# Designs tried in a protein design run: peptides against a protein of PDB entry 5FRP. Part 152

Target 1, 225 residues: chain A of PDB entry 5FRP
Amino acid sequence: VEWTESIPQIIATREDISKELNQALAKTFIDSDPRVRRTSVMIFNKVPVTEIWKNITNKAIYTSLLHLAREKHKEVRELCINTMAKFYSNSLNEIERTYQNKEIWEIIDTIPSTLYNLYYINDLNINEQVDSVIFEYLLPFEPDNDKRVHRLLTVLSHFDKKAFTSFFAFNARQIKISFAISKYIDFSKFLNNQESMSSSQGPIVMNKYNQTLQWLASGLSDSTK

## One batch from the design tools (peptide; made by RFdiffusion4, then SolubleMPNN)

Design b2_p24_8_s3 (from b2_p24_8, 13 letters changed)
Fold by OpenDDE base, seed 2:
Structure b2_p24_8_s3 (fold): chain B 225 residues (1-225), chain A 24 residues (1-24)
Amino acid sequence: as target 1 above (225 residues)
Amino acid sequence: TKKALEEALKNPEEIEKLAEELEK
């Protein structure tokens, strides 16, 4: 009988501790010291996504994480951008949508919009990072068409107008690059064929090849800087 | 106490320890 009465108290104590922990952790994300904020963000990188969803129940923590994407401190901002993108991808892959976690998902579903909205800051370094995390985590390469479309629709489903605009701009750029690469390959194949090179089209294709190379080099150089 | 925990979590080392505990 005494053991049975202690169990609810222990559970209550654990729940209380969990609540207190969540409240304390929420404060660390808005701490004035960038090192504290950085370390707090690292929790999302180090802890498995399933454990994060289980143990971090305070919505303020997730909202604060997203807010750090616009942090003035460069290192914290960069870490946050990578972290939230990865966390989003992992959540989509590993976390089921339930009634209990609906409120957290409402926040997490805004991560794509949050990232795409960073393009409006007009910072080259931020733009490059956003491009990278989109490719790596938000819209990764997926050979399965159904999975790829499903992921795309999921990402787009919570876009605001600004995010859509940025998305289309990004896609337009990707299409142009892809087209240029395809042309480069075609030109290279043409130039590698001796019969084609001896034709009247040889010099014309050579010129187009050089132009394409120059364009690609300029685009790639901008991404490597 | 909640206050003690809050103060402890302001230390980056304590936050890292917490992360490690959450992984277990």
Scores: peptide ipSAE 0.123, ipTM 0.719, DockQ to the pose 0.014
Fold by OpenDDE base, seed 1:
Structure b2_p24_8_s3 (fold): chain B 225 residues (1-225), chain A 24 residues (1-24)
Amino acid sequence: as target 1 above (225 residues)
Amino acid sequence: TKKALEEALKNPEEIEKLAEELEK
C-alpha cells in the first residue's frame, strides 16, 4: 500500500520535472545569444525523433523552432531550415498520429508551409536551401508511385494559400528547365550532324540553341549568386 | 531549482548535456 502511494508522487515529480525542463528549454529557443539558439536547434538533430516526441511535450518549443527559420542570424536560420525539414520527414516516417500528440502534429504539419513561405523573402541563398530540403526531405525521390503520390498529397493537404502559390511557381520553373534542357539536347544533336547544319534549318536551330544556352546560363548563374 | 535550471540551460554546454540525457 505504501509503495502504491509513492507511485503517484513519483509520477507527479517526474511530470513536474519534465514540465520544468520543457519550460526551461522553451526559453533557450528565444535566447538573445545565437549560440544558445543554435545548440537548442541541434537537440532536434542529435536526439532520435521518437525520443523528441516523447520527451518534448511543450508545443511552444516546436512553434519556436519553426519561427527560427526567419531569424536574422544566418547560421542559426540555415541550421533550423535543415533541421525542421529533416524532423518533418522523420516524423512522417516514424511517428504515429494519436489523440495525445495531435496538438504537436498540428504544428509539425505546418512545416511544409513554413518552408515554402520562405520563398517570399526573395533571397537567393534561402531559395536554394529551401529547394534542397524540399527534394531531400519533404518530397524525396520515391520510385514507388503510390508512396510518392501519398507523400505529395500529405504535404499539400496542409498548405496555406501562399504555400500553394509558391509550390506552383516552383513546379512551373522546374517544368521550364526540363523543357529547356530537352531542347538543348535536341539542338545539340542537330548541330552535331554536319548534314543538318548545311540545311536551311541550320541557322535557325543555331539561333535557338544559343537562346536556350543563354537562358540556362542565366538561370544557373542566378542560383550561384 | 526552476530558475537555476533555466539559467543553466542558457549555457550551450548545458544544453548539449540535456540533449544527451534525452537520448537515454
Scores: peptide ipSAE 0.107, ipTM 0.704, DockQ to the pose 0.013
Fold by OpenDDE base, seed 5:
Structure b2_p24_8_s3 (fold): chain B 225 residues (1-225), chain A 24 residues (1-24)
Amino acid sequence: as target 1 above (225 residues)
Amino acid sequence: TKKALEEALKNPEEIEKLAEELEK
């Protein structure tokens, strides 16, 4: 009986501690020391997503995490971009949407837009990183069509107009690259055939092959502009 | 105290410890 009476106080104390912890943690994301900011971001990378959602309830922390995607410190920014993308993916896979976590989800659902908006910075390094995390975490390869479509729709459902524009540009680029690679393979096969090379088409195909290679070499850099 | 906790969390090592605790 005495143990039961102490439970509410303990719970209240834990909630208070949790609140204080969350408030303190929120400050670390805006700390002047990039090492502190980095370490704070790493929490989202190292701690299981379920535990993050359980223990981190301060919205400001999530908002601050997203803001670090535009961090001046390169290492922190790069870490943040990877971390937030991974965290988004893990959240979609492991965290259910409830009434209680709705407000946090409203923030997390903006991660795709946040990432796609980074293309407007027009930084090659950032663009490459965004491409990478999109492929790995936001829109990963999924053999199940229903799951793939569901993920895509989920990502798109919270896009702003700028993100949509970036998305279509990215997708168009990927299609072009895929097409170019396919043509490269075809050209290579043609060139490996001696009879084909000796034909009047040989030089033409060789030229197209070279153009394709040049495009692939330059386009991976230019398609990000 | 809240202030003490805030100060402690300014140390990267303490933040790492916190992360470890959250994994438990």
Scores: peptide ipSAE 0.124, ipTM 0.719, DockQ to the pose 0.013
Fold by OpenDDE base, seed 4:
Structure b2_p24_8_s3 (fold): chain B 225 residues (1-225), chain A 24 residues (1-24)
Amino acid sequence: as target 1 above (225 residues)
Amino acid sequence: TKKALEEALKNPEEIEKLAEELEK
């Protein structure tokens, strides 16, 4: 307890302590106790991105964070995936690229690839989570076309071959989903119009509507296989 | 000491405290 109380003071006072702290923290990411690993990941969620970049200078911590994306412990893995995606996005938004932080950026820039590579595990839950974090953090909705393109290019610029493959597959799926949703809306509108339903096209549209619903309901991940 | 810190950080509660301190 006393030592714990001293840690904050120690962190504040000496650069040397910062190094020790970083080293100690690096070990927590590989601790045998999943609770320790979880808590370590949570630091990236609780602490502002700017403070993380400032205080966590050991590259091994970031590497270890990325490694936890493939963690066997489900909760830790899920947390890690969300955390790294969010951290990536926040870093892009808030952290400037400098000579001093270049090494860390080199690691952080691999987050998109790390995430997209998770699709190769072929786990439905992982896929869903990756999809979620991509939409939320990696490639969020951006109405500004220039910003959107810039983000996209940034994400793609560090892809390995596998990540590109996954990306294209994902993108293809997105297009299909978007198309399906659009059609669903159109069909729904049509079906809500009594005059249209009484037309010769009514049964045809109904059939297409049902097919679209079935496709959407079958899960986005299964339909692309 | 480094060792003491390492041991402390093995406790999830201590890690949380550390996070709180880093936020400050």
Scores: peptide ipSAE 0.119, ipTM 0.718, DockQ to the pose 0.014; fails the geometry check

Design b2_p24_8_s4 (from b2_p24_8, 13 letters changed)
Fold by OpenDDE base, seed 3:
Structure b2_p24_8_s4 (fold): chain B 225 residues (1-225), chain A 24 residues (1-24)
Amino acid sequence: as target 1 above (225 residues)
Amino acid sequence: SKEALEEALKNPEEIEELAEKLEK
């Protein structure tokens, strides 16, 4: 009990302790006991992303985390998939890309590909989970079009060929729908602005709006059949 | 000691406690 209480203080005080911690964690991630592996993954879930990046510097730990996505133990695998997706999203939002953390980012940037490659396992439960984390963490709803596009491009920028294939097979349609909805909202706002309606752009926007509605309607009709 | 830390980290309960403390 006393030893566990000292660990946070230990992490804060000495660079030497950080090395030992990293070495110990590297071992726990590959431990034969799934409970130990599970607990190791939970560290990434419970500790703030900024503290993880600061204190976990051993690349092998991040690599091991990604490998657990294919773990045979269901509970560990499921936890890992959720954790790595969330960690990726949080990292994009909170961690600056620097020269010092470049090597870790190279690993983290492969998380989207790692997740999309799980579709090739052809397991329904895994597929459902991957779908869930993609729309919750990788490609979350973003009302700002520029931010949404930027996030999408970031996710796609490190895709391998297999990831692209699975992306188009499973998620491309859903993404298009989300974009269409966002455009619809923007168009609706535009149409509610009388000044914008009287502009030369009014008819153009209206036409695009109608096209978007038609596309949405066609997609919904296909889902009801 | 490093060995004591490694042994503690192998105990799932101790790791959970550690994680909880790292959250504070």
Scores: peptide ipSAE 0.083, ipTM 0.688, DockQ to the pose 0.013; fails the geometry check
Fold by OpenDDE base, seed 2:
Structure b2_p24_8_s4 (fold): chain B 225 residues (1-225), chain A 24 residues (1-24)
Amino acid sequence: as target 1 above (225 residues)
Amino acid sequence: SKEALEEALKNPEEIEELAEKLEK
């Protein structure tokens, strides 16, 4: 009987701790000391995404995280960019969209736009980092076409106009090449099957295959130029 | 206390401990 009475207190204590934690983190993310901000960002990097979503409920923390992508301190900025990209990817993979977490998702869904908007700073180091995190976390290699398309559409679905412009300028070509390669592989497999070639679809697939090859050849030649 | 937690969060070592606690 005594243990049952302690449960509400334990839960209350945990809730209190959670509230205090959220309040404290909200302050540390905007602390004047870059070391404190860095350490705050590291929480998002070290703690599993599921636990972050469970325990960090203050929207201001997520907003502050995204804002750090443009801060002047290089180390904190670089860490933040990497962390938010990874966090976005992990969230897409592991966190379900519910009514309860909708408000946080509204913030998290802006991460791709936040990252692509960094191209407008016109800093080579930032551009390189953005490229890296995009292809590592946002739009990673996915052999399954449906999954790849779904991820791409998810990333693009919340783009602002500036992000779209940056996407087309910096990444669209690389993505197209990836898709073309995937199609090439599929077509090659199809063409290798003699039964498929004898079908009514054979000539159509052959035509698409040739077009894909031509496009790939032209794209590769332009990149070497 | 909230203040103690804020101080703990300012210490990198304490943040790691906090991260570990959040994982449990």
Scores: peptide ipSAE 0.099, ipTM 0.716, DockQ to the pose 0.013; fails the geometry check
Fold by OpenDDE base, seed 4:
Structure b2_p24_8_s4 (fold): chain B 225 residues (1-225), chain A 24 residues (1-24)
Amino acid sequence: as target 1 above (225 residues)
Amino acid sequence: SKEALEEALKNPEEIEELAEKLEK
């Protein structure tokens, strides 16, 4: 109750509030009480990404958030993993890269690596969660091929060696399949267009289509073994 | 005050309120 009353007074000086908030959050993210850490993470879930970027300017907070992915406390860790993945995705979608936010982006851009590195912990629960957030947030289903490729490249662009290794081990195949399926769909659409088939590109597309089908078939056969 | 904010942030309920305020 008393805190609620103090907040309006703090809001009166926006810049001061921001500084104090950032300082306070920096502490709460590393608080010994997991409940405090949890609540700190929840801020990133409850507050719109644009407001987070605007108001949370202390890079240490973001770094601390990422560190919580390896938190000993299961609930906090799980929350953090989900939160950071979602935050990453939302940031990519909604936050422009500027000179002013460059330092924060440098941290945020490490989220994919941070997540993929969790596979090395060799914990089944963590692996499952990482898988989940990857396909939900990091590399979500995107029907637009260009957007999908762009997202993939963005994610991969900041991978460390370990992340690449884990990526190839766990997710690369699935991604390739998704691309192949997309190509298949595109080719199918093309082939259904008689005008396109009559073009000089018709045979070329058909060949690519067949190659794609063969690749898909081979991939599926491996999954059934 | 910074201290008040820190204390507030230590309370999960207060953090939720803070989050709501940050949305406005």
Scores: peptide ipSAE 0.098, ipTM 0.713, DockQ to the pose 0.014
Fold by OpenDDE base, seed 1:
Structure b2_p24_8_s4 (fold): chain B 225 residues (1-225), chain A 24 residues (1-24)
Amino acid sequence: as target 1 above (225 residues)
Amino acid sequence: SKEALEEALKNPEEIEELAEKLEK
């Protein structure tokens, strides 16, 4: 009985702490001091994604995080770009979509667009960083074709028009090459199996293999020019 | 207190402590 009476107080205390935390963080993310903003971003980097989703419930904080990707202070901006990309990836892998977290997911789902829109700044350093985080976190190498396709579709599903344009300009070719390489590997494995070669599917696979090789060869030659 | 938490967040050296609090 005594244990039951303490539960509401504990819950209430947690709610109070959570409220205070969210209010404080909302302020620190927009603080005039870059060091304070940096510290705020670092919370998202140091705390496990599951705990962030559980304890940070103010959507304004997430919105503010995304806005820092375009801030003037270089160190904070760079940290933010890396952090938000990693956070997106971790969220996709570890956080389920529920009715309760829908509003936060709506913001998080804009991270890919936010990142791709940075290409329009036309800064070489920013472009390089965006490339890096895209292929490390947003569209990581995945040997499983189905998983890779699913991730790609997830990322693209929330793109705005500008993000699509940037994607096609900067990354689409790399993605296509990745898929082609995966197919090449699969075909090579098939061709190395003598039993499969003797099957009715053998000639069909061989033809597809040759087409893939030709495409890869042409693509690689263009990248060296 | 809210004020204490805000002050802690303003100190970059206290970020680890804050992270630990979020995990509890």
Scores: peptide ipSAE 0.098, ipTM 0.722, DockQ to the pose 0.013

## One batch from the design tools (peptide; made by RFdiffusion4, then SolubleMPNN)

Design b2_p25_1_s1 (from b2_p25_1, 12 letters changed)
Fold by OpenDDE base, seed 4:
Structure b2_p25_1_s1 (fold): chain B 225 residues (1-225), chain A 25 residues (1-25)
Amino acid sequence: as target 1 above (225 residues)
Amino acid sequence: EELEELEKLKKEEKELEEKLKKISE
């Protein structure tokens, strides 16, 4: 009986603690110190997704996380982009959609749009990172057709207009890149064959090879920056 | 200096993680 009587107090205490923590965390995401923001983002990387969903109930935290994708501090931004993409993927894989977490899912479901919208910043480094996280987390390689399609539909289902535009542009670019890489390989093989190089096609292929390389290189950021 | 900063950040992260874990308990 005494234990039962203590339950409401315990629940209340836990709720209070949770609320306080959530409030505190929410503040850290908007802190002026990038180190604080970084630390906050890292929570999403270090804590299991299930625990995050369970314990972080303040929607402002998730919203703030998404906003950091466009933050000025490069390191924090990059971390955030990776974090949110991974978190999205993990959430899709591990978190069920319930009535209780609906509001959070509404935010999380915007992560793909948030990421694709980063292409409009027109920053090569950001673009590369977005490309990377898309391939790694948002639309990972999936040999199962049904799963692949389901994931794709899930990602697309919450796109805004801008995200759709970026998506199509991205796909078009990927096709071109793939084609270019294929050509590069073919050209390389050709050039490695002495007989082929001595043929009338040798100079032509060499030229195309160089053009292909140039095109590919133009899409790559300086790794030193 | 960078190492110290990293250590500080790691500590802060750990503290936050622990707090989150406690709430889940």
Scores: peptide ipSAE 0.057, ipTM 0.602, DockQ to the pose 0.012
Fold by OpenDDE base, seed 1:
Structure b2_p25_1_s1 (fold): chain B 225 residues (1-225), chain A 25 residues (1-25)
Amino acid sequence: as target 1 above (225 residues)
Amino acid sequence: EELEELEKLKKEEKELEEKLKKISE
């Protein structure tokens, strides 16, 4: 555990991480102790994406990260799902595709499929988390239509058959949730403006705000029964 | 069908774990 905790500092300070260090790090992702695995996943959260791509060159590390999304330990699994989605988004935004990093991109491009395949576990908590990371990282709100379509095509381009099936099954629900969240944000902004609250529309918007909150809460709570 | 898919996924996971262990030795 102590050794793994030192890795973020090493990556931040050294440009040339040895092959041996990468091999040692790969072993920590499959360690029997969930605390070690957790610490390993946290590297992807603590180190900038550009530094990770530069210094972590062992494919096994990335493959192991993806595998942890289905591990038995709940806390590590949940952390891994969030970390994986965030890392995917950051990579798309900040990392260029080159010949040298092609093999790593082949793994990273499977993250969307990996996440959508988690729906087949049929666990309400996992489903909720997958929904959350899709909205936050995989398919974030984008007002530019061209950028939005491009991101969508990128996400879908590496789907397996199972991921496509789950995508179509949950897409309608995701659109509704996204729309509700957007309305919630708009209503919240309106209610935070004193001039707007004093207007004739104030009570109407407050009512719509409460209805939206109830709908969002019920969709999340029914999953706990 | 969902159960079969779950079993398949578990099998694939086990195979991946074994491969990872071999790479890590």
Scores: peptide ipSAE 0.022, ipTM 0.381, DockQ to the pose 0.022
Fold by OpenDDE base, seed 3:
Structure b2_p25_1_s1 (fold): chain B 225 residues (1-225), chain A 25 residues (1-25)
Amino acid sequence: as target 1 above (225 residues)
Amino acid sequence: EELEELEKLKKEEKELEEKLKKISE
């Protein structure tokens, strides 16, 4: 009988310890030292998503993670953007929605909006990163139509107005990029043909080729910055 | 005092990370 009475105390103690650790971890996400913040974000990369959901129950941690997407420190920000996108994707794939985790899901479901809202900063480096994580994690290539549609609807279901606007703008840009790439390929083929280059259209196509390259390049970030 | 608090927080974070990793194994 005595050992049975000790079990609740042990469980309570473990819960208390877990709570304290969660509180401590929450503070590290807002620490003034970027190294501390970086280390905190890395927990989400080092620990399996299922264990994160199980053991990290403090909502402030997730909220703080999302907030770091707009951090001034470039390295931490970039890490955070990749981390939160990956975490979102993994969560969708591996975590069931339950009553117990609904409050955390409410935060996690805002990750797509958080990412798309970064386009309004109008920074080429950020834009490229957001593009990358969208293609890799948010809306990855999926040959199954039903799965693809379901994922898309899930991503869009919690969009704010600004995120929707960014989404449509991104799609429009993607179409333009695809068109430009297609033109680039066509122009390249034309220019590789000597007979075509010697034709009256040669100089015209060369000009269009250069314009296309310039347009494509203008959308790329400066790697030196 | 602030440094000590920071060190404490870092230690707690590391301990949590280690515990989480062990549970996942």
Scores: peptide ipSAE 0.055, ipTM 0.578, DockQ to the pose 0.010
Fold by OpenDDE base, seed 5:
Structure b2_p25_1_s1 (fold): chain B 225 residues (1-225), chain A 25 residues (1-25)
Amino acid sequence: as target 1 above (225 residues)
Amino acid sequence: EELEELEKLKKEEKELEEKLKKISE
């Protein structure tokens, strides 16, 4: 009887502690010190997704995580972009949708849109990172057609208009890049052949080669910056 | 006061991280 009477109090205490910790953690995500923000983001990287969903219940934490994708501090921003993409993918794979976690899912489901909207910043470094996380986490290679389609539909289901626009632009760009790379290879082979270079086509191919390189380079960030 | 608050928040964050890790083991 005494044991039974103590249970409600214990449960209440645990909930209170959990709430307090969540509130404290929420504040760290918006801290003025980038180091604090970085550490907070790393929680999502170090802790299994199932445990995050179980123990982090404050919506503000997830919202703040998404906001960090546009922050000024480069290191934190880059970490956040990678983290949120990975977290999204892991959540899709490991977390069931329930009534209890519906509100959190509503936030998490906006991650794809959040990422695709980063293209509008028109920063080459950000664009490259977004490209990377899309291929690695959002739309990874999947040999199973059904799984691939389901993932795609899930990603697209919460897109805003801007995200759709960037999505189509991204796809078009990827096709063009693929084509350009193919041509680059062909041109390179041609230019490596001395007989071909001495032909009337030599100068023409050289020009096309240079144009291709210039176009490819324009889409790539400077690794030194 | 601001420094103390920051230290408190950092401590709480670390404790939460450790707790979450332990639960996942």
Scores: peptide ipSAE 0.058, ipTM 0.583, DockQ to the pose 0.010

